# Peptides against a protein of PDB entry 1MQS, part 80

Target 1, 223 residues: chain A of PDB entry 1MQS
Amino acid sequence: ILKMLFLNKDLNNNDNITTITDDIFNQQEIIWKVLILDIKSTATISSVLRVNDLLKAGITVHSLIKQDRSPLPDVPAIYFVSPTKENIDIIVNDLKSDKYSEFYINFTSSLPRNLLEDLAQQVSITGKSDKIKQVYDQYLDFIVTEPELFSLEISNAYLTLNDPKTTEEEITGLCANIADGLFNTVLTINSIPIIRAAKGGPAEIIAEKLGTKLRDFVINTNS

## One batch from the design tools (peptide; made by RFdiffusion4, then SolubleMPNN)

Design b2_p17_7_s4 (from b2_p17_7, 11 letters changed)
Fold by OpenDDE base, seed 4:
Structure b2_p17_7_s4 (fold): chain B 223 residues (1-223), chain A 17 residues (1-17)
Amino acid sequence: as target 1 above (223 residues)
Amino acid sequence: KEKERYEYVLNKYKSLV
């Protein structure tokens, strides 16, 4: 989710980790964005993030996709919505109306081929395809319940992981610490989890480390 | 991968317009 709010920079462009970190650390470099949600994605976001967290991520305004929204033609928009024809039509309409400067489209789950083609076809007709900067399937179409949300209480973990000055060794070390914390949590709840993590970032590293620890533990306990 | 998929499809339709 946070990666999405930072325009998935770690996934796509060699654009300097420095810019993301500078945006995180320097309020002056924060790219202010609008976050467009639907009911389902609102529940997802709200279950994990607070309004203050959104603000820290540069989200100045968040709105429902079906709500009447004022145009902010100089502001980039992040869409995080269900992969539906209705949402596609609204996004395209927003594009036609130049409602925002840039469009970062994130679907909560996989967009079917037919809808992808519909989106692309409609966008092509507008002549404004250059404004669509990203189209992603985030696979976050689930609600995390508050009772199932916990913190490892690791200070500045996010900042450290996203600081371009942080060495690979430091990142690896922190990821190991996080994995250890998660491992301990798993042992505490006495249940082997299905691990889900975003690909291409520290979450994947952590997931792999955690998976290894769990596998090793199971092998060692059954042996 | 998804962006690439979208771009591919988009390029297909751009050629038709």
Scores: peptide ipSAE 0.159, ipTM 0.801, DockQ to the pose 0.099
Fold by OpenDDE base, seed 3:
Structure b2_p17_7_s4 (fold): chain B 223 residues (1-223), chain A 17 residues (1-17)
Amino acid sequence: as target 1 above (223 residues)
Amino acid sequence: KEKERYEYVLNKYKSLV
């Protein structure tokens, strides 16, 4: 996985993940890139890496392949996804739209010949094959764990957020408390979250606050 | 090896377009 995050360059360190990331961080200029996942690969990444490990590997943002993603035409992208027709079509569409500067494609398991041919055919039609820098089978197909639901046990949160009499300051304060709870949860489970929030409401505020906390934590830990 | 496999297939289709 770490090799993939460093664009499949040779890593000479036989040490643990932390030592490898620290050594690379100290020895080489970090190439900032986007990581694109699906549900299966998200579980795999979360089981092996910490949030700090992704940042040390130069992952600025990560998202699900099926999510709407903003174009970053000057940023390289790492795809780590299941070898499916659907994912191939999305990757090709991203290529057509010049969503990223470079495409490093990694499949969680072996890509069948028919899908490889489909990918190559579609890419050839785009005229942008030079942007695809890598296509690898990583053989990291892990079973997704059962979904878990938890509560932060904040009293009257729903009522407060939906009461028209609630002030913006009160909403912001509550959102900060929720973000703190989520942050603590992330630290406890030692996993990498993908944050999804509805736009234009408290959920977006919470997502932003949580993102900031995670970034700050990583910066402070690396200092 | 996988990269080479992809490039080989890609080159076949490039010649057709």
Scores: peptide ipSAE 0.149, ipTM 0.802, DockQ to the pose 0.074
Fold by OpenDDE base, seed 2:
Structure b2_p17_7_s4 (fold): chain B 223 residues (1-223), chain A 17 residues (1-17)
Amino acid sequence: as target 1 above (223 residues)
Amino acid sequence: KEKERYEYVLNKYKSLV
């Protein structure tokens, strides 16, 4: 996510969100931009980043893609949205209307070929393809350190969860956020995982929350 | 890879337009 917020620049994968944002904020010129989300991606972002993190990443405003948004023709926009025909059409319409100066399009999961072709076709017709600076499929697993290991890059999660001064409420909240992130990752992978977690700690809480979310999702999608 | 994929497809359609 941070990489996306920084226009998919290379970031040090070993740094936590705070370190990355602080370093960039202090050392680099911040590019102010708009973040366009949908409901799903909002949950993803909110699970990993705080509002302050968004600000440090140069996000001045964030809005839902389906909301009426004021044109900001001099401001670049990051789209982080589900790979749907509807979202593609909205993006293309925004492009046609010159709603933003530049378009950095990030899909929450892999864009199918048919939709990619649709996007490209529509964009080609507009004559404004130069405004689309990026089209990326984002993995909701933010840091792939290894093919089988990923990180949600939640700042100081380990420290927070292991600090005896951390309140139960804070732990619960963090666990919920982690579970949301994992859930979104699962949705991206489009497979239901077997969840294994150590007992008696935050991992168990997370596993339980994730399990509930997955079950609810399966029930709702099969209905 | 994905950007390249998009650009490839885009270029294909630009040539048709």
Scores: peptide ipSAE 0.120, ipTM 0.776, DockQ to the pose 0.089
Fold by OpenDDE base, seed 1:
Structure b2_p17_7_s4 (fold): chain B 223 residues (1-223), chain A 17 residues (1-17)
Amino acid sequence: as target 1 above (223 residues)
Amino acid sequence: KEKERYEYVLNKYKSLV
């Protein structure tokens, strides 16, 4: 999975996830990417990686392949999806629409010959085959019952928070929306979280807002 | 190996268009 997130570059397999991500983060310029999943691959990713691991790998946003996604023509995309005709057709449609700058396609299991030929044929017709940088079979077809990763499905949240053109009002508004989403998630899970956030950025703002909401809720419920 | 397989198939179809 980590290899896939680093565009299938060679990684030192002798180190743990944290050491690998830290070393790459310190040695190379971060390439920000979009991660596109399906229901099955979401379970796989969630079982192995934490949100911080995705961030350290340069994943700014992740979304479901069947969801409406905003165009990010200057951002490379990693697809990690099941080898189905439906997913192939969606990828080709995304290619036709110039949805992303580059396409790194990873299948959860082996792509059958007939589907490989279908993909190649459709891509060839588009005239945009140069945007397809990789096609890999990852052989990561396992589902874990308890996912450790979830998303609020807010499009371009990281990009918006890190864009120098974004106003303080827009940042504050987005942080409030994220905190509201997290608050609702916590209430749904019915557990009090331990909040961990990076210092000196939007994550700290969100953590503070969420903490306040949780405290207010507890006080109001006990009153 | 997977990349090579895709590129081979893609090149085959490109030559037909």
Scores: peptide ipSAE 0.074, ipTM 0.719, DockQ to the pose 0.061

Design b2_p17_8_s1 (from b2_p17_8, 7 letters changed)
Fold by OpenDDE base, seed 4:
Structure b2_p17_8_s1 (fold): chain B 223 residues (1-223), chain A 17 residues (1-17)
Amino acid sequence: as target 1 above (223 residues)
Amino acid sequence: MIKDLTEEFKKLVKEFK
């Protein structure tokens, strides 16, 4: 999330959120931005970041995408919203209306190819593609149900992992997906967890994969 | 993992023009 708030610049991930925000704030490199959210992303932001963190990241205003928002034509906007047709249409409408100076689009989860194409098609018609500076996706492979509790949006994971008809390849694939989701969760929270998993099952596979990802990340971030 | 779609997006925009 912090990476998004800083327009996906490379941040030294070894620092806690406070240290990162303080360092950037002290460097006078604050670009003031508007943050556009939906209900899902609002819950995530609220669980991970403090209002002061948003301010330190240069977020002056945050609003829901479906709310009536005042034009701020001289202010860049960060969209952090679900990859839906509805949200895409709203973004395009905001672009058409010159609601903001620049558009940094960050989808919470994977953007389907058809929606990417739809976005591109609609933007092409506007002639304002130059205002779209970034398009990212897969920020969140999880949902926030309550503070410090996250659930991966993987349908029937438990059933699949416990179905005796499930192949080893299917299990391995699912475990990889789960590990990816957990990894993203960890990065979002900016806290390295103590991994606990039952031995001899999918949980162990997931734990190993997650551990590897975390180790690799730490090594690569420190290099 | 966060994925950068910017270049792909820009490419698609050009293709629709």
Scores: peptide ipSAE 0.666, ipTM 0.964, DockQ to the pose 0.504
Fold by OpenDDE base, seed 2:
Structure b2_p17_8_s1 (fold): chain B 223 residues (1-223), chain A 17 residues (1-17)
Amino acid sequence: as target 1 above (223 residues)
Amino acid sequence: MIKDLTEEFKKLVKEFK
């Protein structure tokens, strides 16, 4: 999974997830990207990765493939989805609409030959094949099929941020990483968002940090 | 085992053009 999040670059496999993410975070400029999932892949990711791991991997936004997603034409996207006709059609539609700058497609299981050919045929018609940088399959040897795990990930960011056992340092670190991800997303799309956050929680911390970064950037670019 | 299909995919795309 981490290999996919780093665009299938060679990672030192002997280190813990946290060590790998920290080393890459410290040594290389983070490429900010969007992660597109389905219900099955969401459950898998939720079982293995923390929200902080995604952020350290440069995942600014993650969403379900079937959900309405805003165009981010300057942001690369990682798809990690089941090899189905429906998902292929959605990917092709996203390509047609220039929803993202680059497409890194990773199928959770083996992609049947007929679906590979269908994907290639549809992409050929678009004339935008150059935007597809990678196509991988058989990424997962196991599928966590419990829909309840989807509730756990959204819940886990929420729960991790609201878990009384989570240290203030962990919350602060996570909020900083989220703010960095959002900031880079804003810069990439060249639009300043209206920041709205609930008061008295991590969302406020994130909003404040993001606001500061945006203000500093605007001041520095206008000088 | 993860399989890279990128080259095969690109080949197929060219064949359909």
Scores: peptide ipSAE 0.664, ipTM 0.963, DockQ to the pose 0.303
Fold by OpenDDE base, seed 5:
Structure b2_p17_8_s1 (fold): chain B 223 residues (1-223), chain A 17 residues (1-17)
Amino acid sequence: as target 1 above (223 residues)
Amino acid sequence: MIKDLTEEFKKLVKEFK
């Protein structure tokens, strides 16, 4: 999330959120931006960042994508929204209306190829593709419900993992998806956890997969 | 995983043009 708020620039990985925001605030010119959210991403942002964190990241205004928003043609916008046809159409409409100076698009989960193509096609018609500076898929689908407790909100995950009819392949696939979500969460909060899981079940599989991802990440970032 | 789709997007835009 912080990376997104700083237009996906490389941030020093070893610092806590506060240190990162303070360092950037002190060392770099703040680029003031608008943050466009949907209901899902609002929950995600609220779980991870405080209002002060947004301000330190240069977010002057945040609003819902479906809300009527005033034009700010001289201000860059960060979109952090679900990959839906509706959201794509709204973004394109905002582009057509020159609502913002620049568009940094970040989808909260995997963008299907067909939607990427739809976005590209619509943007091509506008002739304003130069205003779209970035398109990212953030894969951030989690909500912190309380301190040290969060949910990925994967539909029917508990049911699937506990259904005796679920195949090993299905379990493995779901565990991989959960591990990916947890990994993204860890990266978002910029804190490497100590992993604890119950033995002999899906939790162990998830823990192993997550551990591997984290180790690989640490190796790749320290190289 | 965070994926940068910018280049692919720009490529697609050009293809539709």
Scores: peptide ipSAE 0.646, ipTM 0.956, DockQ to the pose 0.565
Fold by OpenDDE base, seed 3:
Structure b2_p17_8_s1 (fold): chain B 223 residues (1-223), chain A 17 residues (1-17)
Amino acid sequence: as target 1 above (223 residues)
Amino acid sequence: MIKDLTEEFKKLVKEFK
C-alpha cells in the first residue's frame, strides 16, 4: 500500500512505515496527491495505515470514487479501486473533466482484458492519455477483516482441496495461487512472517511455496 | 503479484486512435 502512495516506487521492505515515510520525506519534496478509494479499498487502507501515514505519504485528501468531488486540476490523483466497468467510466469522466493533473490508477484486483481494452478505448477518445501516468492491477489480492486476520477470497478453495476428485495439478495450482496471494499480503503489510502450517496437507505445500518466494525476494532486494 | 499494465495500456490506446 505504501508503495502505491509513493507512485509504485521501490521501497525498502526492511523498514517500518515510519522509517520509510521519514526517509522519503527527508530525501524528496513531498508531492501532494489526492487518493480516490471505493468502499472495499477504504476498509483496507484503514486497517493498514494511520491518518498520519497518509499525510506523510503526501495524501492531502481522500474521497470515495462515487462521491461528488471538487476539481483539483493542479493536483495528481491516485486511484485505488476495484476493477469494474462503473469505476472505469468514472475515471474516464474525471479525465474528461480535467479533474486532476495526473492519474495513477491502481486496481485492487486483476483487471480483465475486456475492461483494460474498454479503458484504453475510452481514454483514446478523450485525447488525454498523457495524463494517465500509471495503470496497475492485482494490488490487493486479499480482504483484510482484522489486522491479523484476512481472506484471499479464493472461490471454493476448501471444496477444491478436499474433493477427492481434484487432481494433483489442480491442487498444486490452487496452492500456488494462495501462496501468491500470501506473498502479496506480506509485501503489503511490509513484514516478513514466521510461517506456521499444519503438516501433511495443502497448508504445508503453501508454506513451502511461500517460503521460497520470500527467500527469493529477499535475495533479489538485497543484491 | 502487483502488475504494471502501463505499457500495455499505452499500446492499446495507440491502437484505438
Scores: peptide ipSAE 0.665, ipTM 0.964, DockQ to the pose 0.507

Design b2_p17_8_s2 (from b2_p17_8, 8 letters changed)
Fold by OpenDDE base, seed 3:
Structure b2_p17_8_s2 (fold): chain B 223 residues (1-223), chain A 17 residues (1-17)
Amino acid sequence: as target 1 above (223 residues)
Amino acid sequence: MIKDLTEEFKKLVEKYK
């Protein structure tokens, strides 16, 4: 999330949020930005960041995408919203109206190809594509339900893992996907976890895979 | 994993011009 707020620059994930924001604050001039959210992303941001973190990241104001927002034509905007047709239409409308100076678009999950094409088509008609500086997706592989609880929202994971007809390969594959999601979550919250898992089941497999990914990441980051 | 679609997006924009 901090990465997004700093226009998707690489950040040292070994540092805490405060250290990162302080270092960036001291190294470069703060670019003030508007942060545009939806209900889902608001919950995520609130779970990970404090108000002071947003300020240190240069967020001058944040608003909901569906809310009526005042034009700030001299201010760049960061969108962090769900990849929906509705949100795309709103972004394009904001572009048409020159609501902001620059557009940094970050979709919370995977953007379907048809919607990417729709966005591109609409933007092409406006003639203002130069204002769109970035388009990212798959930012969140999880849903925050509570501050200390989240879900990867993998369909039928429990059923698949507990079905006696499921093959070892299928289980291993699913566990790998879960581990990938957890790894991405760890990077998102910028914290290295202590892994706790029940022994003798899929949780142990996932824990092992995640542990390996984290170790590899730490080694590579410190090199 | 976070994916950068910027270049792909730009290509598509040009396609639709």
Scores: peptide ipSAE 0.676, ipTM 0.968, DockQ to the pose 0.484
Fold by OpenDDE base, seed 5:
Structure b2_p17_8_s2 (fold): chain B 223 residues (1-223), chain A 17 residues (1-17)
Amino acid sequence: as target 1 above (223 residues)
Amino acid sequence: MIKDLTEEFKKLVEKYK
């Protein structure tokens, strides 16, 4: 799963999840990505990863594939979904609409040959095959525990934060909303994360806001 | 197990063009 979140780059398998994410975060610029899931993959990810792990992997937004998702044409997308005709059709539709800049497709189990051919055929018709960067099958056998993955469902966050026309007030407001969502998620998970963010951008603002909220909460609860 | 199907996919895309 972590490999997928890092666009299937080679990772050192000898390290725990925390060490891997920390090392990558410290060594490389984080590529911000959208993570698209279905019900099954949500359960899988929730059993293995914490929200903090997703953030460290550069997941800016995660949503369900069947949800109405806002376009983020400048953001790469990671699909981690079941190998079904329905999901393939949705991916192709997202491709047609230029919903994301790049598509990294990961199926949660083996993709039947007929569905692979169907995907290829449909993508061929679009003329946008260059946007499909990866197609992977994943054989996952994880014990599903209580879900720890939450969607903030904030539309156009990346575009708003990176649009030069966006005012500082708008950025601050959006960052506050994101921080609130993350804070609520952290409280639900009942785990205080180590917050890391890229310096000099909205991510830092969000991290600072979230950190403040968490500190205030801890102080108030221990009081 | 993770299987990279990218190359096969690209070949199929070209086949259907």
Scores: peptide ipSAE 0.649, ipTM 0.959, DockQ to the pose 0.290
Fold by OpenDDE base, seed 2:
Structure b2_p17_8_s2 (fold): chain B 223 residues (1-223), chain A 17 residues (1-17)
Amino acid sequence: as target 1 above (223 residues)
Amino acid sequence: MIKDLTEEFKKLVEKYK
C-alpha cells in the first residue's frame, strides 16, 4: 500500500509504517496527489494507515470513486479500486474529462484480461493514454469486508484530533501536515479558496496555518 | 504479489489505436 502511495517507487525497508513515511517526508520533496478509493479499498486503507500517514505520503485529498469529485486537472491521481467494469468506466470518464493531470491505476485484486482489454480500448478512443502512467493489480491478498472502517478513518482523524489523550504536539504536527497538503493543492489548481473553519478546534489551527502560507506566497510572488 | 500491467496495457492501447 505504501509503495502505491509513493507511485510504486522503491521504499527503504523500514519495519514501521510511521518511520517510512517520516523518512520519506523529511528526505524528499512531497508530491501531492489525490487518492481515489472504493468501499472495499477504503476499509483496507483505514485498517492499515492513519490520516497522518496519508498526508505524509502526499495524499492531500481522498474520495470515493462513485462520489462527485471536483476536477483537479493539475493534480496527479492514484486510483486504488476493485477491478470492475463500473470502476473502469468511471476512470475512463475521469480521463475524458481531464479530471486529473496523471492517472496511477492500482486494482485491489487481479484484473481479468477482458477488463484490461476493455480499459485499453476505451482509453485508446480518448486519445489520452499518455496521462495513464501506471496500471497495477493484485495489491491486496485479503478483502476487508467491513464498511464500518470507512467511518473509522474519518472518525479516527476526528477522534485523534479531539481525543484528550492526544498531545498538543501531535495535533500541531497533524494540523501542519494538513495545511501543507491543502496549500500545495491550492497552488496546483491555481485557485485561492475561501477558508471556513469551526472555532476552537483543530480546524481553526489548520485554517490559520493555511491562511498564513497562502498570504506569504502571494506576497512573495507579487514582490 | 503486486503485478505491473503498465507495459501490457500500453501495448493493448496501441493495438486498438
Scores: peptide ipSAE 0.673, ipTM 0.966, DockQ to the pose 0.302; fails the geometry check
Fold by OpenDDE base, seed 4:
Structure b2_p17_8_s2 (fold): chain B 223 residues (1-223), chain A 17 residues (1-17)
Amino acid sequence: as target 1 above (223 residues)
Amino acid sequence: MIKDLTEEFKKLVEKYK
């Protein structure tokens, strides 16, 4: 999330949120931005960040995408919203109305190809594609239910992993997806977990995959 | 993992122009 708030610049994630925000804030590299959220992303932000963190990241105002928002034509906007047709339409409308100076679009989960095309098509009609500076997705492969409790919302994961008819390939694929989701969760909360998993099952596979991802990440961020 | 779609998006925008 911090990466998003800093316009997806490379950040050293070895530090806690406070350290990162303090360091950046002290460097006077703050770009003041508006943060546009939806219900899902609001829950995530509230669970992970404090108001002070947002401020230090240069977020002057945050609001819901469906709310009436005052135009800030000289202020860049960060959208952090679900990849839905409704949200895309709103973003495009905001673009049409020159509501903000720049648009940094970050979808909480994977943006379907059809919606990406829809976004592109609508934006092309506006003639204002230059205002869209970034389009990212897959920030949150999880749902925050409460602080420090997350659900990946992978349908039938338990059933699939415990079904004797499930193939090894299917299990491996699912475990990879779960590990990816957990990895994203870890990055979001900016806390390296102690991984605990039952031995001899899918949980161990997931733990190994996650561990590898985390190790690789730490190495890459330190290089 | 977070995915950068910016370039793909830009290409699609050009496609629809």
Scores: peptide ipSAE 0.673, ipTM 0.967, DockQ to the pose 0.497

